# Peptides against a protein of PDB entry 2C5K, part 51

Target 1, 91 residues: chain A of PDB entry 2C5K
Amino acid sequence: EDPFQQVVKDTKEQLNRINNYITRHNTAGDDDQEEEIQDILKDVEETIVDLDRSIIVMKRDENEDVSGREAQVKNIKQQLDALKLRFDRRI

## One batch from the design tools (peptide; made by RFdiffusion4, then SolubleMPNN)

Design b2_p19_6_s4 (from b2_p19_6, 12 letters changed)
Fold by OpenDDE base, seed 1:
Structure b2_p19_6_s4 (fold): chain B 91 residues (1-91), chain A 19 residues (1-19)
Amino acid sequence: as target 1 above (91 residues)
Amino acid sequence: SEELKKRSEKLKEKLKKFP
């Protein structure tokens, strides 16, 4: 499988699992899982940077159509932002 | 991309904490 698509898939799966956790834990806690979620969200942000960089290389150096990949990254960014909002709003 | 391969491996490791 294409590494770009694998990373996109893994990133969305991470965000979905965290979203499910928040559903089961609607109040903020002080356990290790809360800190782990923050770490994963940071990793997702860094992953998005790497995905964007790969698109820049494809567009500039390989002259490939990147519209589909740009749309995928945009979707992940929107999912991340929605999850951050939900995570931060917990009491 | 080697960077993306490494990122995927890291994400898969983190997934184990949220089955």
Scores: peptide ipSAE 0.171, ipTM 0.781, DockQ to the pose 0.839
Fold by OpenDDE base, seed 4:
Structure b2_p19_6_s4 (fold): chain B 91 residues (1-91), chain A 19 residues (1-19)
Amino acid sequence: as target 1 above (91 residues)
Amino acid sequence: SEELKKRSEKLKEKLKKFP
């Protein structure tokens, strides 16, 4: 029930679902689903910012070991970047 | 973090569009 871990889990799940969608729809379009994907990717970017902020607070105000959380956020960033590249390269 | 909780709920709603 750690909110940080829940957000991490939900974010990765969302990225995975979009990745699966791209597999089934490897041609870019202008339908509502394409627009929704772009909105979700933007939401993920904002989510990463929020996760990073929470880590900063834990380091500064709570003096907690955040190495594990930093690694998780790094992994999400890599997953997002890979997905964005795949999404943008569709014809 | 209440903000993260809200973010999680938002993401869950988006997930419904891509089951």
Scores: peptide ipSAE 0.170, ipTM 0.783, DockQ to the pose 0.810
Fold by OpenDDE base, seed 3:
Structure b2_p19_6_s4 (fold): chain B 91 residues (1-91), chain A 19 residues (1-19)
Amino acid sequence: as target 1 above (91 residues)
Amino acid sequence: SEELKKRSEKLKEKLKKFP
């Protein structure tokens, strides 16, 4: 498995883990837990930036069809946005 | 969450290997 797909997989899994955590904790936790989740979400955002950069390089330097990878990143972004919404709506 | 921390570390490790 190539590094791009590995990172995509791990990113989605991490988002799923947080989503499941929020499901079990529909109210905001203590400040430490909230900060931990926020830090992880920030790491995911940074990861998405790196994934996008890799796609740009592939389009520019390799002239490869990146539509599939672009769709994957788009999906992750949507998942992240949905998760942020759930996170923010917790009381 | 220890699970989330562990997953974050894995993600970071993969990121380091990502070109």
Scores: peptide ipSAE 0.117, ipTM 0.723, DockQ to the pose 0.076
Fold by OpenDDE base, seed 2:
Structure b2_p19_6_s4 (fold): chain B 91 residues (1-91), chain A 19 residues (1-19)
Amino acid sequence: as target 1 above (91 residues)
Amino acid sequence: SEELKKRSEKLKEKLKKFP
């Protein structure tokens, strides 16, 4: 299996899990998982950086078509941004 | 959440194997 695709999949799944949690727990004041969620979101951000670096390496060293992978990373970034917005807007 | 933590660890592990 392609490690890049697996990481993409796992990242999206993680974001979905958090999103679902926020849906069920849409108030920040009484949430004991606030710090945990923040840590995971940070991990996702770092993961995105690693994915982008991987794409750079592929373009440089292998000269492969990476347009599809770039689109995947862009989608993850959008998902992350949307999730951050929901997370920060909780009362 | 135990599920969230487990997922995060899995993600990190996959990244280690990611070229």
Scores: peptide ipSAE 0.121, ipTM 0.725, DockQ to the pose 0.075

Design b2_p19_7_s1 (from b2_p19_7, 10 letters changed)
Fold by OpenDDE base, seed 1:
Structure b2_p19_7_s1 (fold): chain B 91 residues (1-91), chain A 19 residues (1-19)
Amino acid sequence: as target 1 above (91 residues)
Amino acid sequence: MDISRLRENLEKLRKATEA
Protein backbone atom coordinates (compact mmCIF):
# COMPACT_ATOMS: atom_id res chain seq x y z
CA GLU B 1 0.00 0.00 0.00
CA ASP B 2 1.34 3.40 -1.01
CA PRO B 3 1.87 6.17 1.56
CA PHE B 4 -1.12 8.17 0.31
CA GLN B 5 -3.60 5.34 0.85
CA GLN B 6 -2.12 4.50 4.23
CA VAL B 7 -2.50 8.10 5.40
CA VAL B 8 -6.08 8.19 4.13
CA LYS B 9 -6.88 4.96 5.95
CA ASP B 10 -5.30 6.09 9.22
CA THR B 11 -7.01 9.49 9.05
CA LYS B 12 -10.44 7.93 8.58
CA GLU B 13 -9.75 5.50 11.39
CA GLN B 14 -8.89 8.34 13.77
CA LEU B 15 -12.03 10.25 12.82
CA ASN B 16 -14.12 7.14 13.41
CA ARG B 17 -12.58 6.67 16.85
CA ILE B 18 -13.39 10.26 17.76
CA ASN B 19 -16.92 9.85 16.44
CA ASN B 20 -17.40 6.82 18.67
CA TYR B 21 -16.02 8.74 21.64
CA ILE B 22 -18.52 11.56 21.07
CA THR B 23 -21.33 9.01 20.95
CA ARG B 24 -20.28 7.66 24.35
CA HIS B 25 -19.55 11.15 25.75
CA ASN B 26 -22.32 13.41 24.49
CA THR B 27 -21.62 16.01 27.17
CA ALA B 28 -18.43 18.03 27.24
CA GLY B 29 -16.40 17.38 30.37
CA ASP B 30 -13.15 18.29 32.04
CA ASP B 31 -11.24 15.28 30.71
CA ASP B 32 -7.76 14.97 29.27
CA GLN B 33 -9.33 13.09 26.37
CA GLU B 34 -11.20 16.23 25.29
CA GLU B 35 -7.96 18.12 24.78
CA GLU B 36 -6.39 15.15 23.01
CA ILE B 37 -9.33 15.01 20.60
CA GLN B 38 -8.86 18.70 19.81
CA ASP B 39 -5.21 18.02 19.04
CA ILE B 40 -6.07 15.07 16.80
CA LEU B 41 -8.63 17.13 14.88
CA LYS B 42 -5.99 19.79 14.27
CA ASP B 43 -3.55 17.12 13.07
CA VAL B 44 -6.21 15.79 10.69
CA GLU B 45 -6.64 19.28 9.23
CA GLU B 46 -2.91 19.48 8.61
CA THR B 47 -2.96 15.96 7.16
CA ILE B 48 -5.59 17.00 4.63
CA VAL B 49 -3.38 19.88 3.50
CA ASP B 50 -0.51 17.46 2.94
CA LEU B 51 -2.77 15.03 1.06
CA ASP B 52 -3.91 17.84 -1.23
CA ARG B 53 -0.32 18.88 -1.86
CA SER B 54 0.63 15.32 -2.75
CA ILE B 55 -2.20 15.20 -5.29
CA ILE B 56 -1.03 18.45 -6.87
CA VAL B 57 2.49 17.09 -7.19
CA MET B 58 1.33 13.81 -8.73
CA LYS B 59 -0.93 15.58 -11.19
CA ARG B 60 1.73 18.08 -12.23
CA ASP B 61 4.84 15.93 -12.30
CA GLU B 62 3.41 12.57 -13.40
CA ASN B 63 0.32 13.78 -15.28
CA GLU B 64 -1.62 10.99 -13.59
CA ASP B 65 -5.36 10.66 -13.20
CA VAL B 66 -5.89 11.78 -9.61
CA SER B 67 -9.70 11.88 -9.65
CA GLY B 68 -9.94 8.93 -7.28
CA ARG B 69 -7.55 10.48 -4.79
CA GLU B 70 -9.35 13.82 -4.98
CA ALA B 71 -12.60 12.05 -4.16
CA GLN B 72 -10.98 10.37 -1.17
CA VAL B 73 -9.72 13.68 0.22
CA LYS B 74 -13.13 15.26 -0.34
CA ASN B 75 -14.70 12.44 1.64
CA ILE B 76 -12.28 12.96 4.52
CA LYS B 77 -13.03 16.69 4.55
CA GLN B 78 -16.74 15.98 4.76
CA GLN B 79 -16.20 13.49 7.56
CA LEU B 80 -14.06 15.98 9.47
CA ASP B 81 -16.61 18.77 9.10
CA ALA B 82 -19.43 16.56 10.32
CA LEU B 83 -17.37 15.40 13.28
CA LYS B 84 -16.36 18.93 14.26
CA LEU B 85 -20.02 19.91 14.21
CA ARG B 86 -20.93 17.04 16.54
CA PHE B 87 -18.03 17.82 18.84
CA ASP B 88 -18.86 21.52 19.12
CA ARG B 89 -22.60 21.00 19.70
CA ARG B 90 -22.11 19.00 22.88
CA ILE B 91 -23.57 20.54 26.04
CA MET A 1 -5.84 7.59 21.55
CA ASP A 2 -2.80 6.66 19.47
CA ILE A 3 -1.87 9.04 16.66
CA SER A 4 1.76 7.97 16.38
CA ARG A 5 1.13 5.89 13.28
CA LEU A 6 -0.67 8.76 11.57
CA ARG A 7 2.23 11.12 12.19
CA GLU A 8 4.71 8.51 11.03
CA ASN A 9 2.78 7.89 7.83
CA LEU A 10 2.54 11.63 7.20
CA GLU A 11 6.31 11.78 7.29
CA LYS A 12 6.50 8.88 4.83
CA LEU A 13 4.09 10.68 2.52
CA ARG A 14 6.15 13.87 2.73
CA LYS A 15 9.34 12.02 1.84
CA ALA A 16 7.65 10.35 -1.11
CA THR A 17 6.12 13.48 -2.64
CA GLU A 18 8.12 16.57 -1.67
CA ALA A 19 11.00 17.45 -4.04
Scores: peptide ipSAE 0.083, ipTM 0.654, DockQ to the pose 0.766
Fold by OpenDDE base, seed 3:
Parts: C-alpha cells; sequence; structure tokens
Structure b2_p19_7_s1 (fold): chain B 91 residues (1-91), chain A 19 residues (1-19)
C-alpha cells in the first residue's frame, strides 16, 4: 500500500479512537489516558506537517497532481480541529 | 492507545519521499 495512504488511514483511525474516548469520558480526567491523548494529538499535528511536506515534494519535484492528497490532508486537519475542540471543551 | 504503527508508517513515508 502507498505509504501516504497508510499514514492517512492510521491517522484517521487514531483520531477516531480519541473521539470515541471523549464520547465515553465527557469530563476531563487527570489519568494517564488524558496525557496520552495529548501526546497523540501532538503526534498527529506533526504527522500532518509531514504529509504536507510530502505533497510539496511531489508537486515540485515530480509535478504530480496532488489535489486528491491535499483534500485528504485537509480532511484530517478538519477532523483534528474538531477533536481538539471537543477535547478542550470538557469540564 | 498505541501509536507505534503510525510512527512506523510515518518513517516509511519519509524514506519513500527522500531523494
Amino acid sequence: as target 1 above (91 residues)
Amino acid sequence: MDISRLRENLEKLRKATEA
């Protein structure tokens, strides 16, 4: 499988897992899971940066049509932002 | 939660995009 697509898939899966956690834990806790989620969210942010960089390289060096991949990354960014909002809004 | 696979795949992506 294309490494780009695999990263996209795994990233979305991770975000979905966190989203499910938030659904089950609507109030912010102070346990190890909360800290782990923060770490994962940070890793996802870094992952998105790397995905964007890969797109830039493909567009510049290979002159490929990257519109589809850009849309995928945009979708992940939106998912991340929505998740961060849910996470931070918990009392 | 396990992010090991994600990190591994990121590394694969990086290697694949490097000249």
Scores: peptide ipSAE 0.084, ipTM 0.652, DockQ to the pose 0.842
Fold by OpenDDE base, seed 4:
Structure b2_p19_7_s1 (fold): chain B 91 residues (1-91), chain A 19 residues (1-19)
Amino acid sequence: as target 1 above (91 residues)
Amino acid sequence: MDISRLRENLEKLRKATEA
């Protein structure tokens, strides 16, 4: 497994972990775990940017077929957006 | 590919969930 796939895998695992947390904590809190989740979400956003950049490089400089990787990143973006809505809508 | 940066972000995510 290459570094790209490893990052994709770990990112999805983090998002799933947060999703499970929200399920158990349907009301917004003000504790250390809430702050940790906010930090992770920012890290995921940053990671997605880096994943996109890596795809651009592979597509341009190495002339590789990146369709599969683009689909993976698109899926992560959709998962992140859905999770952010769940997180922010909690009362 | 900027492999070093990708690995760095992986490490950041790992550490964040350990806090």
Scores: peptide ipSAE 0.081, ipTM 0.653, DockQ to the pose 0.104
Fold by OpenDDE base, seed 5:
Structure b2_p19_7_s1 (fold): chain B 91 residues (1-91), chain A 19 residues (1-19)
Amino acid sequence: as target 1 above (91 residues)
Amino acid sequence: MDISRLRENLEKLRKATEA
């Protein structure tokens, strides 16, 4: 098992779930699910920080090619930013 | 929505890479 890839996978799946929620709820609500989404988005931000740190360690200490992993993290960041925009724009 | 597995795997990542 590669913990990095598993975290990436789980993070993307969670963002996809939120994206699907927004699609079904295109207007902002004030229920428990809206608040939970805020919490999840914060957790994703923290996860991205740890993913970046793991890449730094991998590059420095393991001297591995991290280009693929950097691209994956970049993709997650873009997905997160797009999702935040959708979430915040809802009326 | 459940993020328990995400948090669990995040901890595994931390332990594996010491980041």
Scores: peptide ipSAE 0.092, ipTM 0.669, DockQ to the pose 0.737

Design b2_p19_7_s2 (from b2_p19_7, 12 letters changed)
Fold by OpenDDE base, seed 4:
Structure b2_p19_7_s2 (fold): chain B 91 residues (1-91), chain A 19 residues (1-19)
Amino acid sequence: as target 1 above (91 residues)
Amino acid sequence: MDISRLRENRKKLIEETEK
């Protein structure tokens, strides 16, 4: 599997894990896990930047159809935004 | 939560992007 697809898979896996955590912890805590999740969310944001860059380079240098990859990144962005909303709204 | 695999694969992605 190419690095792009693996990163997409890994990213979604992390987001799913966080989503499951929020489900089990609907109130915001002040512990190491909450801080770790915040760090992971930042890593995911950076990962999305890297994914977008790879698409730009692929489109520029290889002139291949990147629509599928763009759709995958869009889906991840939507998942991230929804998760951030759930995470931040906890009291 | 182990994010090591993501970081490792992201590194590979970056390397591939930059070459």
Scores: peptide ipSAE 0.672, ipTM 0.939, DockQ to the pose 0.855
Fold by OpenDDE base, seed 3:
Structure b2_p19_7_s2 (fold): chain B 91 residues (1-91), chain A 19 residues (1-19)
Amino acid sequence: as target 1 above (91 residues)
Amino acid sequence: MDISRLRENRKKLIEETEK
């Protein structure tokens, strides 16, 4: 599996884990796990930048159809935004 | 949460992108 697809997979796994955590913890806590989640969300945001850069380079250097990869990144962005909303709305 | 794998694969992605 190419690095792009692996990163996409890993990113979605992290977001899913966080989503499941939020499901079990609907009240914002003051523990190490909450801080770690915030750090992971920042890492995911940076990862998305790297994914987009990868797509730009591929389109430039290989002139390949990157629509599929763009759709994958779009999906991750949507998942991240939804998750951040859930995370922030907790009391 | 263990994000080590993501970070490692992200590193590979960056390396390939910069190649």
Scores: peptide ipSAE 0.672, ipTM 0.939, DockQ to the pose 0.841
Fold by OpenDDE base, seed 1:
Structure b2_p19_7_s2 (fold): chain B 91 residues (1-91), chain A 19 residues (1-19)
Amino acid sequence: as target 1 above (91 residues)
Amino acid sequence: MDISRLRENRKKLIEETEK
C-alpha cells in the first residue's frame, strides 16, 4: 500500500472517530476535546490539499490513470463537509 | 484522539510528491 492510500485510510478513520464523538456529544462544548477536534479538522483540510497535489504530480510524472484517486479525494471532501456541518450546528 | 499515524503517513506522501 502506497502513502496515498494509507493517508486516505487514516483520514477517513479520523473523520469517522469525530463523527462518532458527535453522536455521543450532541451538545456543543468548550472543553479540550472539542478544541482538539477542531484542530484535527484543520489538519484534515491540509491533508486533502496534499492528496490533491499528489494526484497532480502523478498525472505529470507517471502519466497514470488517477480517476480512482480523484474519486477517493472527492469522497473524503464530502465526508469532511458533512462532518463540519454536523459539528458546527450542535447546540 | 491520536492523529500521529496520519501525520506520519502524510509526511511520507509529501516526500513522495516532492521527488
Scores: peptide ipSAE 0.674, ipTM 0.939, DockQ to the pose 0.826
Fold by OpenDDE base, seed 5:
Structure b2_p19_7_s2 (fold): chain B 91 residues (1-91), chain A 19 residues (1-19)
Amino acid sequence: as target 1 above (91 residues)
Amino acid sequence: MDISRLRENRKKLIEETEK
């Protein structure tokens, strides 16, 4: 499996783990786990930048159809935004 | 939560992108 697909898979796995955590912890905490989740979310945001860059390069250098990969990144962005909303709305 | 795999594969992605 190519690095792009692996990163997509890994990113979605992390977001799913966080989503499950939020489900079990509907009220915001102030422990180390909450801070770690915030750090992971930032790493995911940076990862999305790298995914977008790889798509740009592939489209430029290989002239390959990138619609599928663009859709994957869009899906991750939507998942991230939804997760951030759930995370931040907790009291 | 262990994000080591993501970070490792992200590094590979960046390396491939820059080549």
Scores: peptide ipSAE 0.674, ipTM 0.939, DockQ to the pose 0.841

Design b2_p19_7_s3 (from b2_p19_7, 11 letters changed)
Fold by OpenDDE base, seed 2:
Parts: sequence; C-alpha cells; structure tokens
Structure b2_p19_7_s3 (fold): chain B 91 residues (1-91), chain A 19 residues (1-19)
Amino acid sequence: as target 1 above (91 residues)
Amino acid sequence: MDISSLRENLKKLREATES
C-alpha cells in the first residue's frame, strides 16, 4: 500500500475513534481527554493540508491521474467537518 | 480508548506526509 492511501486510511480510522468517543460522551466535559481531542482535530486539519500538497505534486511532477485521491481527501474533509460539529454542539 | 496514543499516532502520520 502506498503512503498516501495509508495516511488516508489511518486518518479516517482515527476520526472514527473520536466519533465513537463522542457517542459515549454526548455531554461536553472538562477532562484532559476533551482537550486532547481538540488537538487531534487540529492535527487532522494539518494532515489534510499535507494530503492536498501531495496531490498537487502528483499532478505537477508525476502527471498522475489524481481524481480518485481528490475524492478521498474530500471525503476526509467532510468527515472532519461533521465530527467538529458533533463535538462543538454537545451540551 | 487512549486519547493520548491517538494524538501521538496522528502526529506521526502528519509528519510522514511532510517527509
């Protein structure tokens, strides 16, 4: 498996883990885990930037068809946005 | 769920995309 696909897979898995945590913790808390989740979400945003950069390089330098990869990154962005909404809207 | 380990894994993943 190529590094790009591995990053996509692992990122989605980690977002799913956080989503499951929120399901079990529907009330916002003040524990250390809440702050750590916020840090993870920030890191995911930065990872998405890196994935986008990777796609730009593939198109420019390698002249590869990146349509599938662009769709994958779009899906991760949507997953992140949905997760952020769930996280922020907890009462 | 170990949130600390999850954060570390994601950090490693981000760094891998830059190197």
Scores: peptide ipSAE 0.083, ipTM 0.653, DockQ to the pose 0.215
Fold by OpenDDE base, seed 5:
Structure b2_p19_7_s3 (fold): chain B 91 residues (1-91), chain A 19 residues (1-19)
Amino acid sequence: as target 1 above (91 residues)
Amino acid sequence: MDISSLRENLKKLREATES
C-alpha cells in the first residue's frame, strides 16, 4: 500500500467526475452546483500542495527517487488547469 | 454526479494528506 499513490488516484478520479459534469453542462448556469464545483477545485488545489510537500520530504529525509511522483503531480496540475479553463470559458 | 458527496471525499483526502 502506497498512500501517495492512493491520493493521486483519488484526486484524478474526482477531477474526472468534474470533467464529466462540465461535459454535460457545457453552458454556465446559475444553479447552486456551479459554486460547489469551484469549492471542489479549490480542495483539489490544496491536495496538490500536500502532495508536493510530501515529495520534498521524501527527497530530503529519505533520499528517495521521486521523479515518477513529480511527474504524477505535474499531470494532476495540468488536469486541474484544463478543468479550470473549461469551466471558466463556458457561456 | 452527487456534488455533496464529491466535496466530502475531497475534504477527507485533504485531511488525510495533512495528518
Scores: peptide ipSAE 0.078, ipTM 0.647, DockQ to the pose 0.213; fails the geometry check
Fold by OpenDDE base, seed 1:
Structure b2_p19_7_s3 (fold): chain B 91 residues (1-91), chain A 19 residues (1-19)
Amino acid sequence: as target 1 above (91 residues)
Amino acid sequence: MDISSLRENLKKLREATES
C-alpha cells in the first residue's frame, strides 16, 4: 500500500471501532470516553480534508487518474455521516 | 484498542498528510 491507501485503511478501521463502541454504549453518557469519541470524529473530518487536498494535487500537478481515490474518500465520508447519526440519536 | 489509542492514531494520520 502507498501512504494514501494506508491512511484510508486506518481511518476506516478506526471508524469501525467507534461504531462498535456505540453498539456497546447505546446510552449517551457524561464521561471522558464520550468526549474522546467526539474528538476522534473531529480528527477524522480533518483527515478527510487532507485526503481531498492530496487528490487535488495529484490531479492538477501530476495529471494522474484519481477516480478511484475520489471514490474511496466519498466512501469514508458516507461512513462518517452514518456514524455521526448513530452517535447523535442515542438517548 | 482503547479510545485514547484511537485518538493518538488519528492524530498521527493527520500529521502524516499535512503539507
Scores: peptide ipSAE 0.085, ipTM 0.652, DockQ to the pose 0.220
Fold by OpenDDE base, seed 4:
Structure b2_p19_7_s3 (fold): chain B 91 residues (1-91), chain A 19 residues (1-19)
Amino acid sequence: as target 1 above (91 residues)
Amino acid sequence: MDISSLRENLKKLREATES
């Protein structure tokens, strides 16, 4: 498995773990874990930017077929957006 | 894996993509 696929896999797994946490903690708190989740979500956003950049480079410089990778990143973005919505809607 | 471990893993992941 190449580094790109490893990053995709790890990102999705971590988003799933946060989703499970939100399920168990449906009320927003003001503890250290809530702050850590916010930091993780920020890191995921930055990771997605890096994934997009890597695709641009692969397409431009290596002339590779990146359609599959673009679909994977799109899926991660959708997963992140859904998770952020769940996180923010908690009372 | 606790939340702190997840944060550390994502940090490492980001660093790997930046390198």
Scores: peptide ipSAE 0.079, ipTM 0.648, DockQ to the pose 0.208

Design b2_p19_7_s4 (from b2_p19_7, 10 letters changed)
Fold by OpenDDE base, seed 3:
Structure b2_p19_7_s4 (fold): chain B 91 residues (1-91), chain A 19 residues (1-19)
Amino acid sequence: as target 1 above (91 residues)
Amino acid sequence: MDISKLRENLEKLRKATEE
């Protein structure tokens, strides 16, 4: 079991769930679900920071090839940014 | 939405890389 990969997987799943929610709710709501989404997005941002830190440690202390992991994190960042755009532009 | 597993795995990652 690789915690890094599991976190990546779980993060993507959360983002996908939010993306699906936005698809079904294209107007901004004022309910508990909207607030929960905002909280999750914030947690994802913090998760990405921790993933990056993990990569830095692997590069420095273990001298591992982290190109694949860097690409994974980059992909998550792109997914998050796209999702934020969709979420925020709703009226 | 349940993010308990995400938080749990994040904690595992943090602990695994803690110096």
Scores: peptide ipSAE 0.096, ipTM 0.657, DockQ to the pose 0.785
Fold by OpenDDE base, seed 4:
Structure b2_p19_7_s4 (fold): chain B 91 residues (1-91), chain A 19 residues (1-19)
Amino acid sequence: as target 1 above (91 residues)
Amino acid sequence: MDISKLRENLEKLRKATEE
């Protein structure tokens, strides 16, 4: 599988796992899992930056059609933003 | 194209929530 698609796939799977965790834990806690989720969300943000950079390289240097990849990254950003709101609004 | 950072972040994500 293409490395870009692999990263997209695994990023979405991580976000889904966190979303499921929030469903099971609707109140914010102060344990190791809560801290781990915060770290993962930060890693996802960094991954999105790298995905965007890879698209820039493919468009500029490789002259590839990146429209589909741009849509995928946009979707991940929307998923992340929605998840962050769910996570932060817990009391 | 350098994909090293992508692979690194992939591995970090995998390890963080490994089931």
Scores: peptide ipSAE 0.083, ipTM 0.648, DockQ to the pose 0.083
Fold by OpenDDE base, seed 1:
Structure b2_p19_7_s4 (fold): chain B 91 residues (1-91), chain A 19 residues (1-19)
Amino acid sequence: as target 1 above (91 residues)
Amino acid sequence: MDISKLRENLEKLRKATEE
């Protein structure tokens, strides 16, 4: 599989796992899992930066059609933003 | 395509998840 697609897939899986955790834990707790989720969200943000950079390189250096990949990254950004909002609004 | 950073971030995501 394309390494770009693999990273996209695993990033979405991580976000889905966090979303499921929030569903089961609607009240913020004081456990190690909360800190782990914050760390994963930070890693996802860094992954998105690298995904964007890879698209720029493919477009500039290889003159490839990157429209599909741009749409995938946009979707991940939207998923991340929605999840962060849900995570932060917990009482 | 330089995939080194992408692979590194993939590994970070995998190791961080224990659920």
Scores: peptide ipSAE 0.076, ipTM 0.642, DockQ to the pose 0.082
Fold by OpenDDE base, seed 5:
Structure b2_p19_7_s4 (fold): chain B 91 residues (1-91), chain A 19 residues (1-19)
Amino acid sequence: as target 1 above (91 residues)
Amino acid sequence: MDISKLRENLEKLRKATEE
């Protein structure tokens, strides 16, 4: 089992769910779901921090090649940033 | 939306990397 890959997968799936929600709700609402999305986005930010830390540990303690993992985290960061922008620009 | 699985796997990652 590779917990890093599982976290990456789950994070991307969660961001995709939010993206799909925004597609269906292109105008900002004032309901519980909107607030929950904001909370999830914050949790994703914290998850990315832990993913980065795990890469540092793998490089230092295990001396593993982490180039692929770094690319994955970079992709998640870009996905998160794009989603935040899309979420905030809704009227 | 359900993020319980994400949080659970995050904890597993933390334990695996001694974080």
Scores: peptide ipSAE 0.093, ipTM 0.656, DockQ to the pose 0.742

Design b2_p19_8_s1 (from b2_p19_8, 10 letters changed)
Fold by OpenDDE base, seed 3:
Structure b2_p19_8_s1 (fold): chain B 91 residues (1-91), chain A 19 residues (1-19)
Amino acid sequence: as target 1 above (91 residues)
Amino acid sequence: SLEERSKKLKEKLSKFDPN
């Protein structure tokens, strides 16, 4: 099992879960669930940094084709940005 | 729960070393 792919999968799953939560909760709350979402989003951001680092290493040290993985990370970043927009714009 | 899912994510990250 490739840890990179596993992390990508788990990250996207978390973002999807949060997105679904936002859909059901379009107004910002102050409960523990809101705090958990904020923490997860921060974890996702840090996860993306680690994913990017792994790609840099593969590209530099292993001279492997990383286009596929770069596309995956790009997709996650787009998903995160869209989700953050929804999350932050709630009133 | 979201907390449990977050924990799982962190566990996977601990097994993933990009360096």
Scores: peptide ipSAE 0.107, ipTM 0.695, DockQ to the pose 0.080
Fold by OpenDDE base, seed 5:
Structure b2_p19_8_s1 (fold): chain B 91 residues (1-91), chain A 19 residues (1-19)
Amino acid sequence: as target 1 above (91 residues)
Amino acid sequence: SLEERSKKLKEKLSKFDPN
């Protein structure tokens, strides 16, 4: 499988896992999982940077299908932002 | 667990070269 698609898939699954965790834990706590979520979110941010870089490189190849990948990254960014907001608003 | 999922993500990243 294309490494780009593998990373996109795993990133979305990771964000979904965190979202599900927040659903079950709608209050902030000092649990080890809270800190781990912060670390994962940082990893996701770094992942998005790498995904964007790959798209820039692909744009230099006139035959690449960039629009589809750009839409995927945009979706991940929106998912990340929504999750951050939900995570930070917990009491 | 979240740890396992994070590990998997990092594993995928190790295979991904954007350059």
Scores: peptide ipSAE 0.113, ipTM 0.702, DockQ to the pose 0.094
Fold by OpenDDE base, seed 2:
Order: sequence, then structure tokens, then C-alpha cells
Structure b2_p19_8_s1 (fold): chain B 91 residues (1-91), chain A 19 residues (1-19)
Amino acid sequence: as target 1 above (91 residues)
Amino acid sequence: SLEERSKKLKEKLSKFDPN
């Protein structure tokens, strides 16, 4: 498996893990787990930036069809945005 | 734990060269 796909997979898994946590903890807290979630979300955002950059390189330098990878990143972005909404709406 | 998963993600990212 190429690094891009591995990172995509791990990123989605991270988001799923957090989503599951929020499902079980739908009230905002002030503990270490809440801080960890915030840190992971930031890491995911940075990961998405790197994924996008890799697509740009593939498109430019390798002249490859990147439609599939663009769709994957789009899906991750949507998942992240949805998760942020759930996270922020907790009281 | 979430912390361990975050570390794993960072490790993968470090090995991933977007250029």
C-alpha cells in the first residue's frame, strides 16, 4: 500500500474513533481526553494539507489522474467538518 | 487510546512524502 492510501486510511480511522467517543460522551468535558481530541483534530487538518500537496505534485510532476485521490481527500474533509460540528455542539 | 492513535498517525505522516 502506498503512503498516500495508508495516511488516508489512518486519518479516517482517527476520525471514526473520535466520532465514536463523542457518541459515548456527548457532553463536553474538561479532561485529558477532550484535549487529546482537539490535538488529533489539528493533526488531521495538517494531514489533509499534506495530502492535498501530494495530489498537486502527482498532477504536476507525474501527470497522473488524481480524481480518485481528490475524492478521498474531499471525503475526509467532509468527515472532519461533520465531526467538528458534533464536537462543538456538545454542552 | 486516542493518544496512541494520534502518535500512529504522526508516524505515518512522517514517512509520507507529499513531494
Scores: peptide ipSAE 0.107, ipTM 0.694, DockQ to the pose 0.080
Fold by OpenDDE base, seed 1:
Structure b2_p19_8_s1 (fold): chain B 91 residues (1-91), chain A 19 residues (1-19)
Amino acid sequence: as target 1 above (91 residues)
Amino acid sequence: SLEERSKKLKEKLSKFDPN
């Protein structure tokens, strides 16, 4: 499989699992899972940077159509922003 | 690399317990 698509898939899966966790745990707790979620969100942010860089390289060096990949990254960014909002607004 | 990123995300996925 295309490494880019694999990363996109894994990123979305992680965000979905965190979203489901927040649904089941709508109040902030003092357990190891809260810290783990914060760590994963940071890793997702760094992953998005790498995805963007790969698109820039493809566009510049290979002159390929990157519109589809740009749309995928945009979708992940929107999903991340929505999840961060839910996570931060928990009482 | 993207391959390394995928591996890292999979490692986190295996450790995370959503329950």
Scores: peptide ipSAE 0.168, ipTM 0.733, DockQ to the pose 0.829

